# Ledger of designs, part 13: peptides against a protein of PDB entry 5HOI

Target 1, 351 residues: chain A of PDB entry 5HOI
Amino acid sequence: FRYMPFSPAGTPFGFTDRRYLTMNEVGYVSTVKNSEQYSITVSFFDVGRFREYHFEDLFGYDLCFLNEKGTLFGQSKTGQIQYRPHDSIHSNWTKIIPLQAGERITSVAATPVRVIVGTSLGYFRSFNQFGVPFAVEKTSPIVALTAQNYRVFSVHYSQFHGLSYSLSELGTSSKRYYKRECPLPMSLPNINSDMKKDANLDYYNFNPMGIKSLFFSSYGDPCIFGSDNTLLLLSKWRSPEESKWLPILDSNMEIWKMSGGKETTDIHVWPLALAYDTLNCILVKGKHIWPEFPLPLPSEMEIRMPVFVKSKLLEENKAILNKKNEIGADTEAEEGEEDKEIQIPVSMAAE

## One batch from the design tools (peptide; made by RFdiffusion4, then SolubleMPNN)

Design b1_p8_8_s3 (from b1_p8_8, 5 letters changed)
Fold by OpenDDE base, seed 2:
Structure b1_p8_8_s3 (fold): chain B 351 residues (1-351), chain A 8 residues (1-8)
Amino acid sequence: as target 1 above (351 residues)
Amino acid sequence: MTLKEAIS
C-alpha cells in the first residue's frame, strides 16, 4: 500500500496533461502540466461572487482544498503548503511542513479560521488562517481531511485496523474530539471487481481508498462518498452512543431510476457537496468515473435512503403490467413493445 | 419521518 495525496473530488491526470486538484460547491481547481511546471486555475461556480484566477506553480502542488475565502495548496513530498486568499486584500503565505524520511502530506484542509495538515505517519498539524501553528498531534496515519469552520473530519488508515475516522473541533486553546479513531464502515475498492476496467485502474492508483470526496453537509454533518457510490452521513455525532453512519444515497440506484430501470455503465456521479436534502454533483458521462474537461455544470440529486430493492421494483412493475393486460384484454390496441420504462412509484419520494 | 428527521 502507498499513501497517496488526497484532495476532495480530485481527479487523476490519466492520459492527459490536466486534472482537477479539488472541487466542491464553491468551485474547482485545475492544474495543467507544462514541461517541468504547472499552471493552476481556481474557478468558481458563482461567477458573480468570485473571480477566476491563475498562477504558475513551480512546486507541483498535488494537494488542494478550496473554501469560500481561499485555496490551500500542498506538495505531498516536499511538505510545502501555500494559502491563497481569493481576495487581493489578504496576502498569500507559504510554509514548509517538516517531514520525516518517507513521510508524505496525505491531505490538507482549510476553513476561513483553520488550516489542517495530515500526514502518512499520522501527524495532525493545525494552524490558523495566517499559518500560525496551534498544535501537532500524533494519530493513526491520515488519508483524508475535510473541515468546516472549527470542525475537522479526518479519515485514518491502518493495515491492521482498516479505515477509521475522527471528528474534532479545533478551539483556540484545545482540541475536542466528538469521535476519535472510530471504525469507518466504508468498503475499500475491490481490486478484482472494480479494476476489471482499465479506466478504473488509473483512478484507484491515484486514490487507493476510493474516497471520491468527503465534506460537511450544510447542517454540519460529516459526509463521505466512497467507491461504492454511496453517500454516507454521520448522524447524531454529538451523542457518541447514538452516532451512526446513514447511507443516505445510493447514486447507482438513483442513476438506475433516472434511466427508467436500464443498466447504465457510462453515467457516474461525482460528488461536490450536500446542501440540505440534495447532493450537489457532476454527472459524468463516459468511460472514466471522474469528470474531464470542460467540467459539466453541477447537478442536484435528491437524497434518498436505499430502502428499495431493485429486484422488488422489477417484480412490482411486472405485476402492474400483468394487471393492465388482464384489464385491457377487451381492447385490441396493438400498442407496440416500446421499451416500457419502469414506472418508479411516486411513493419512493420519502415523505 | 422525513429524511431530515431521520438525520437529526
Scores: peptide ipSAE 0.011, ipTM 0.586, DockQ to the pose 0.039
Fold by OpenDDE base, seed 4:
Structure b1_p8_8_s3 (fold): chain B 351 residues (1-351), chain A 8 residues (1-8)
Amino acid sequence: as target 1 above (351 residues)
Amino acid sequence: MTLKEAIS
């Protein structure tokens, strides 16, 4: 296993000279290889609120986190981080994170009030938005970070314990844990199924954990979207005994429904954010499970707990079709092999 | 249980 730099919804280069460093509800950060340097572009979905900007990256930033106030960049090997406010009022700042031999920055997160750096050795470093350090904590190896306001959702990986998560609040004086290195019930990529396709191999080489993204919902609940394309939400995290992961969306099930019950292999959900009851996502069409260039417009997918079983829906639809054919058998109309769309119950149809 | 009740 190798710790790789992770950014929310980041994409690999693949066979191209360009990739997304990160994307979320605010926008998307792209990087393009240009000889020995990179060109980074920070783009926004709300073009009325934000102005796209670009800069030359001489460091080869491989970590990124975008928020409404700025962009945090990191270089996993050198330990360099840079925060770039979107406004011109606040100055950019750069810092070198001290790394031990073989240590990597594995993830970075930034809010308007906090900057967080996680490493492959489990160093958790916190800063304010101006790069003033608060604390260094030793945790299990960090593989992913996201943050909202003062809250941090961290994913940890140990070869012995697998995936765990922490939910913490970075106050002014101390870090509070709501959850500390609790088991994360997310499936890891299956080498035998997920990596058989060359297109997936490039992705899992880039992101061995298969975490497509993690974010906080609009309600401030930790969300994670893994290789199984299931959106997990941490419910009731304020109550240690009541806290549970909810599978609030099986995106493969939703794609299957949208496709009239046809197995599709060319449509993929790329998660951006959860706003209320809708997953903001990119619908990716093609061989790759990640968005290419240009970025498609975001789509909304209503969250639905996966209560229904595909097999049962197929059986019910076959039974309905057989009844229609029995009733229709008295009229010799040679109505052709119309693509008999699976009638999804109205309560399950996307409006 | 509504989705809202399951999340809350």
Scores: peptide ipSAE 0.012, ipTM 0.562, DockQ to the pose 0.037
Fold by OpenDDE base, seed 5:
Structure b1_p8_8_s3 (fold): chain B 351 residues (1-351), chain A 8 residues (1-8)
Amino acid sequence: as target 1 above (351 residues)
Amino acid sequence: MTLKEAIS
């Protein structure tokens, strides 16, 4: 297994010279390869609040985390990190993270108050927003990080134990764990099903865990969106015994509902954030499961627990159609090939 | 049951 650099909602180059380093509710960071150099652009969805900026990248940053105050960049092999505030009041800072032979930075996260670096050997490094170090901790190998305020959600991978997660709070003097290397019930990409489309092979080579994104909800709950296109939310994480992962959205099911029950293979959800009861996402159209250029406008998808099985909905709709045909047998039905859109019962609107 | 009630 090879640890790859992970950034939330980052995309591969594929056959292009450009990719997204990261994207979320704040904006998107793109990089364009020009010979041996890169041009990075930091773009925002709220163009009234933020100004787009670009710079030349001589280091080949392959890690990124965007927040409302700045952008953190990292180079997985060299250990270089750079924080760039969006305002001109605060200075940029650069630091080299010491790496052992074969160690990689696998993920970085930044909040307005903390910077976090995770590595393939499980070094968890914490800093303030000015790059002043707090602590170094040895954990299981880190594959993904996100952070909100003082809280950090970390995903770990071991060849022996699979996926685990930690939820911690980085105070000034100490790290508190709410969860420490607990099993993460997320499905890994299945080589036989998910990689049969050549277009997906490039993505899973780029991101072998299939974690499209991870974030905190607007309520401060850890969220993760895997290769199965299911949004998982960590409920009741303050109560160790009651804490559970909830599948709060099956995005494939929601796309299927939106298509009138047609199997769409060309529409994909790309997660950005969870705001209240809506998933902010990019609806990707085409062969690739990731957004290309230009970036489509964000869409909102209402969260619904996947209580309904697709098969039951198809059976219920067939039963309704059969009952209509039994009652309507006396009227000469002109066989208009009306594309019978599956009427989704209004009772699937959340009360 | 609102999402808020399911998460609480």
Scores: peptide ipSAE 0.012, ipTM 0.600, DockQ to the pose 0.039
Fold by OpenDDE base, seed 3:
Structure b1_p8_8_s3 (fold): chain B 351 residues (1-351), chain A 8 residues (1-8)
Amino acid sequence: as target 1 above (351 residues)
Amino acid sequence: MTLKEAIS
């Protein structure tokens, strides 16, 4: 296993010279290889609120986090981080994170008030928005970070314990844990099934944990979207005993329902954010599970807890079809091969 | 693009 740099909804280069470093509800950050250099573009969905900007990257930033106030960049091997405010009022700042031999920055996060750096050795470093350090904590190895305001959602990986998560609040004087290295019930990529599709091999080499993204919902609940295309939300995290992960969307099931029960292999959900009851996402059409260039417009997908088992729906539909055929066998009606759309009960159709 | 438009 190798710790790879993770950024929310980041894409691999694949066979191209360009990739997305990160994307979310605010926008998307792309990088293009230009010989030994990179050109980075920070683009926004709200073009009325924000102005796109670009710069030359001489460092090869492989980590990124975008928020409404700025973009944090990181270089996993050198330990360099840079924060770039979107406005011209605040100055850019650069810092070198001290790394041990073989240590990597694995993830970075930034809010308008905090910058967080996580490493492959489990160093959790916190800063203010100006790069002033608050603390260094030793945790289990960090594989992913996201943050909202003062809250941090961290994902950890141990070869012995698998995936765990922490939820913390970074005050000015202290870190509070709501959850500390608790088991994360996310499915890991299955090497035997998911990697046999050549199109996915590049992605899982880029992101071995299969974490497509993680974010806080608009209500401030930690969300994670894994390789199984299920959106998990951490419910009731303020009550340690009541806290649970809810599978609030099976995106494969939703695609399957909307296709009339046809197996579609060329449509993929790429998660951006959870706003209220809708997953903001990119609908990716093609061989790759990640968006290519140009980026499609975001789509909204209503969250629905997976109550229905696909096999039962298929059995019920077969039973309905068989009953229709048994009743219809006495009437020689030339019912043409009408495309037997699986009648998904109206209660399951998205309005 | 709606999911319906992406599937069609």
Scores: peptide ipSAE 0.010, ipTM 0.611, DockQ to the pose 0.533

## One batch from the design tools (peptide; made by RFdiffusion4, then SolubleMPNN)

Design b1_p9_1_s1 (from b1_p9_1, 3 letters changed)
Fold by OpenDDE base, seed 3:
Structure b1_p9_1_s1 (fold): chain B 351 residues (1-351), chain A 9 residues (1-9)
Amino acid sequence: as target 1 above (351 residues)
Amino acid sequence: MLPSAKPIP
């Protein structure tokens, strides 16, 4: 097993010279291979608020985190990190994270007030936005990080225990845990089913955990989007005894509804953020489950708990069609090829 | 027609 560098909604190169290092509600960071160097572009969705910028990357940054104030870059093997404010008022800073033999930076996160580095050996390093270190903690191996303000959502992996998560707050003097290495009920990619599609092999080689993204909602709830295309939200995390993961969106079910109940294999949800009751996402069309170039415009998908079973809806619709055909057998065959759109109950239709 | 995923305004 190899710990791979993870960034939220990052894409593989595949057979191309370019990929997205990260993307979220703020924007997207792309990198292009130029012989021995890379060209990085930081792009924004709000072009009125932010100006796109680019720079030459001589280090081969393979980790990225974008926020409203700056971009954090990391190199998983060398331990180099760079923070680049979006404004020209604040200076860029660079640091080398000390790595042990075989240790890798696996994930980085940045907020306007904190920088976090997680490693394959479970070193959790915290800094302020100016790169001043606060603490080093030893945890289970970190595979993914996200952060909002002072809060950090970390995903850990153990070969013995699978996925776990922590939710912590990085104060000025101390780290508080709301959750500490609790089981994460996320499905891992099934090597036998999900990897048999050649188009997905490159993705799972790039991201063996299948974590497409993780973020905090606009309400500050930890969210994770796995290989099963289900958005999980950590509800009631302030009350440790009441805290639970809620499957708030089955994106495969929503795509199926949006297609009129047709099986679509060429439309994929790529998660960016959760804003209130809407998943901000890229609707990817094609063979690859990740967005290519150019990036499609973001879309909104309303969150809906998957309370309906697809098979039962198909059976109910077949039963309705069969009853219509039994009643209609006594009235003349108007050969209207009525496009047999599956009547999705009005309560399930998106407005 | 794929129902228009409302573009983020």
Scores: peptide ipSAE 0.000, ipTM 0.428, DockQ to the pose 0.039
Fold by OpenDDE base, seed 2:
Parts: C-alpha cells; sequence; structure tokens
Structure b1_p9_1_s1 (fold): chain B 351 residues (1-351), chain A 9 residues (1-9)
C-alpha cells in the first residue's frame, strides 16, 4: 500500500497536462504541467467576491486546500507548504514540515484560523493562519483532512483496522476530541469491481481510498463522499453515545431517478459541499468519474436518505402497468412502444 | 431531459 496525497475533490492528471488540485463551494484550484514546472490557477465560483489569480509553482504542489480567505498548498514528498491569502494585504508564507525517511504529507487543511498537516506516519501538525506551530500529535496514519473554523475532521487508515476517523477542535491552548479514531463505516474501492473500467483505474491509483471529498456541512457536521457515491453525514457528534453516520444521499440512485429509471454510466456526481439540504456538486458527463476541463457549472442535488430500492420501484411500476392493462382491456389501445419510463413517485421527482 | 440542476447562482 502507498499513501497518496489527498485533497478534497482533487482530480488525477490522467492522460492530460492538467488537473484540479482541489475544489469546493468556494472555487477550484487547477494546475498545469509545463515541463518541470507547474502553473497554478485559483478560480472562484463567486467572481464578484473573489478575483482569480495564478502563479508559477516550482515545487510541484500535489496537496491543496481552498477556503474563503486563502489557499494552502503542500508538496507531499518535500514537506513544503505554502499559504496564499486571496487578498493582497496579507503575505504569503512558506514552511518546510520536517518529514522522516519515507514519510509523506498525505493531507492538508486550512481555515481562516488554523492550518493542519497530516502525514503517512500519523503526525498531526497544527498551526495558526500565519504558520506559527501549536502542536504535534502522533495518531494513526492520516489519509484525509478537512477543517472548518477550529474543527478538524481527519480520516485515518491502518492495514489492520481499516478506516477510522477523528473529530477534534483546535482551541488556542488545547485540542479537544469529540471523536478519536472511531471506525469509519465507509467501503474501500473494490479493486475487482470498480477497477474493471480502465477509466476508473487512473482515479484509484491517484486516490486509493476512493474518498472523492470530505467537508463540513453548513451546519458544521462532518461529511464524506466515498467511491460508492454515497454521502455520509456524521449526525449528533456532540453526543458520544448518539453519534452515527447517516447515508443522506445515494447519488447513484438520484442519477437513476433523474434519468427516468434508466441506468446511466456516463453521468457522475462530483461532490463540492453540503449547503443546508443540498449537495453542491459537479455533474460530470463522460467516461471519467471526475470533472475535466473546462469545469461544468456546479449543480444542486437535494439530499434524500436512500429508503427506496430500485427493484421495488420497478415492481410497483409493473404492478401499476398491469392494473392499467386490466382496466383498459376493453379499449383496443395501439401497442405504442411507450418507452418504459419509470414513474418515479412525485414525492421523489426532483423539481 | 436531465432536470436542470439549478446552477448555483
Amino acid sequence: as target 1 above (351 residues)
Amino acid sequence: MLPSAKPIP
């Protein structure tokens, strides 16, 4: 197993010279290879609030985290990190994270008040927004990080224990755990099923955990979107005994519904953020499960717990059709090949 | 038709 650098909603290069380092509700960060150099562009969805900017990257940043105040970059191998405020008032800063032999930065996160660095050896390093260190903690190997304000959601991986998560708050004087290395009920990519499409192999080589993104909801709940295209939300995390992961959206089911019950293999949900009851996402069309260039406009998808099974909806529609045929037996209705559009119950149709 | 996912404004 090799730890790979993870960034929220980051994409592989594939066969291209370009990729997204990260994307979320704020915007997207792209990098383009130019020989041994990279050109990084930080783009925003709210073009009225933010100005797009670019710079030359001589370090080959492979880690990124975008927030409303700046962008954190990291180089997984060298340990270099750079914070770039979006404004021109605050200075950029660079720091080298000391790495042991074979250690990699696996994920970085930044909020307006905290910078977090996680490593393949489980070093959790915290800084303020100016790169002043607070603490170093040893945890299980970190594979993903996200943060909102003072809160950090970390995903850990052990070959023996699989995936775990922590939820912590980084105060000025202390770290508080709400959850500490608890089991994460997320399926890992199945090499035998998910890799059968060559188009997915590049993605899982880039992201072996299949974590498309992780973020905090607008309510401050940890969310994770795995290879199964299910959005998991950590509910009631403030109550240790009541805390549970909720599958709040099966995006494959929603795409199936949106397609009139036709199996689609060319539409993919790429998660950005959860705003209230809507998943902000990119609807990716094509063979690759990740967005290419240019980036499509973000879409909203209403969250719905997966209560319905495709087979039951198919059976119910067959039963409705059979009842219509039993009632309509007295009218020689022409056998029009009515395309068997699954009548999705109106309560399930997205407006 | 894919329902027009309302573009985030």
Scores: peptide ipSAE 0.000, ipTM 0.430, DockQ to the pose 0.038
Fold by OpenDDE base, seed 4:
Structure b1_p9_1_s1 (fold): chain B 351 residues (1-351), chain A 9 residues (1-9)
Amino acid sequence: as target 1 above (351 residues)
Amino acid sequence: MLPSAKPIP
């Protein structure tokens, strides 16, 4: 197993010279390989609020986190991090994170008030927005980070224990845990099913955990979107005894409903953010499960608890079709193979 | 046709 650099909604290069380092509700960061150099572009969805900017990257940044105030970059092997405010008022800063032999920065996160660095050895490093260090903590190996304000959602991986998560608050004087290395009920990519498609092999080599993204909802709840395309939300995390992961969206089921119950293999949900009751996402069409260039426009998908079983809906529709055929057998209606769209109840159809 | 998920405004 190899710890890979993770960034929220980051994409592999694949067979191209370009990839997304990260994307979320604020925008998207792309990198283009130009010989031995990289060109990084920070783009925004709100073009009225933000100005796109680019720079030459001589370091080969492979980690990124975008927020409303700036972009954090990291180089997983060298330990270099750079924070770039979007405004010209605040200065860029660069720092080298000390790494042990074989240690990698695995994830970075930044808020307007905190910078967080996680490593393959489980070093959790916290800084203010100016790169002043607060603390270093030893945890289980960190594979993913996201942060909102003072809160950090961290995903950990152990070869012995699988995936765990922590939810912490980085105050001025101390770190508080709401959750500390609790089991994360997310499935890892199945080597036998998910990797058999050559197109997916590049992605799982890039991201062996299959975590497409993780973010905080608009309500400040930790969210994670895995390889199973299910959006998990951590509910009631303030009450340790009541806290639970809710599968608030099965995106494969929603795509199946939107297709009229046809099996689609070429439409993929790429998560950006959860705003209220809507998943902001990119609908990816094609062979690759990740967005390519140019980036499609973001789409909204209403969150819905996966209460319905696809098999039951198929059985009910088959039973309705069989009853129609039994009643219709007295009329010589030509068997046009009408691709009889599965009548999904209107209350379940996405508008 | 997949109804276009409402574009984020």
Scores: peptide ipSAE 0.000, ipTM 0.430, DockQ to the pose 0.039
Fold by OpenDDE base, seed 5:
Structure b1_p9_1_s1 (fold): chain B 351 residues (1-351), chain A 9 residues (1-9)
Amino acid sequence: as target 1 above (351 residues)
Amino acid sequence: MLPSAKPIP
């Protein structure tokens, strides 16, 4: 196992000169390799509210986090971080995070009020939006971070214990834990199933944890989207005894429904954010499970608990077809190979 | 045709 730099919804280069460093509901950050340097572009979905900008990157930033006020960049090996406000009123700032031998920055997060840096040795470093440090804490190795306002959702990895998570609030005086290194019930990528497609091997080499993204919902609940394409939401996290992970969307099931019950292998959900009851996502069409260039327009997918099993829906549809054939046996209608679209029950059809 | 998922407004 190797700790890799993680950014929310970041994509690999693959065989191309370009990739997305990160994307979310605000926009997307791309980098293009130009010989020994990179050109970074920060693009936005709301082109009326934000102006796209670009700059030359001589450091090779491999970590990124975008918010409504600025973009945080990081270099996993050198420990360099840079915060760039979107406005021209606030100055850019750069810092070097001290790293031990073999230590890497594995994830960075930024809100309008906090900057967070996590490392492969489990150093959790917190700053304000101006890069003034608050604290350094030693945790289990950090593999992913996201943040909203003062709250931080961190994912940890131990070779002995697998995935865990923490939910904390970074006040002015102290860090409060709501959850501290609790087991995360997310499946890791299965080498035998997920990597059998050569096109996925590049992605899992880039992101060994298979975490496509993690974010806070519009209601402030931690969300994570793994290699199984299931959106998990941490419900009731304020109550330790009541707190649970809810599988609120199986995106593979929703794509299967949208295709009329056909197994599709060329359509993939790429998560951006959860706004109310809708997953903001990119619908990726092609061989790769990640978006290529140009970026497709974002799509909305309604959240639905995966209470239905494909096999049961297929059995119910076969039972309906058999009943129709038992009632209709007197008409010699030529069996044209009509591609019998599975009638999805109206209660399961997206309006 | 995949129903066009509503563009985010």
Scores: peptide ipSAE 0.000, ipTM 0.431, DockQ to the pose 0.039

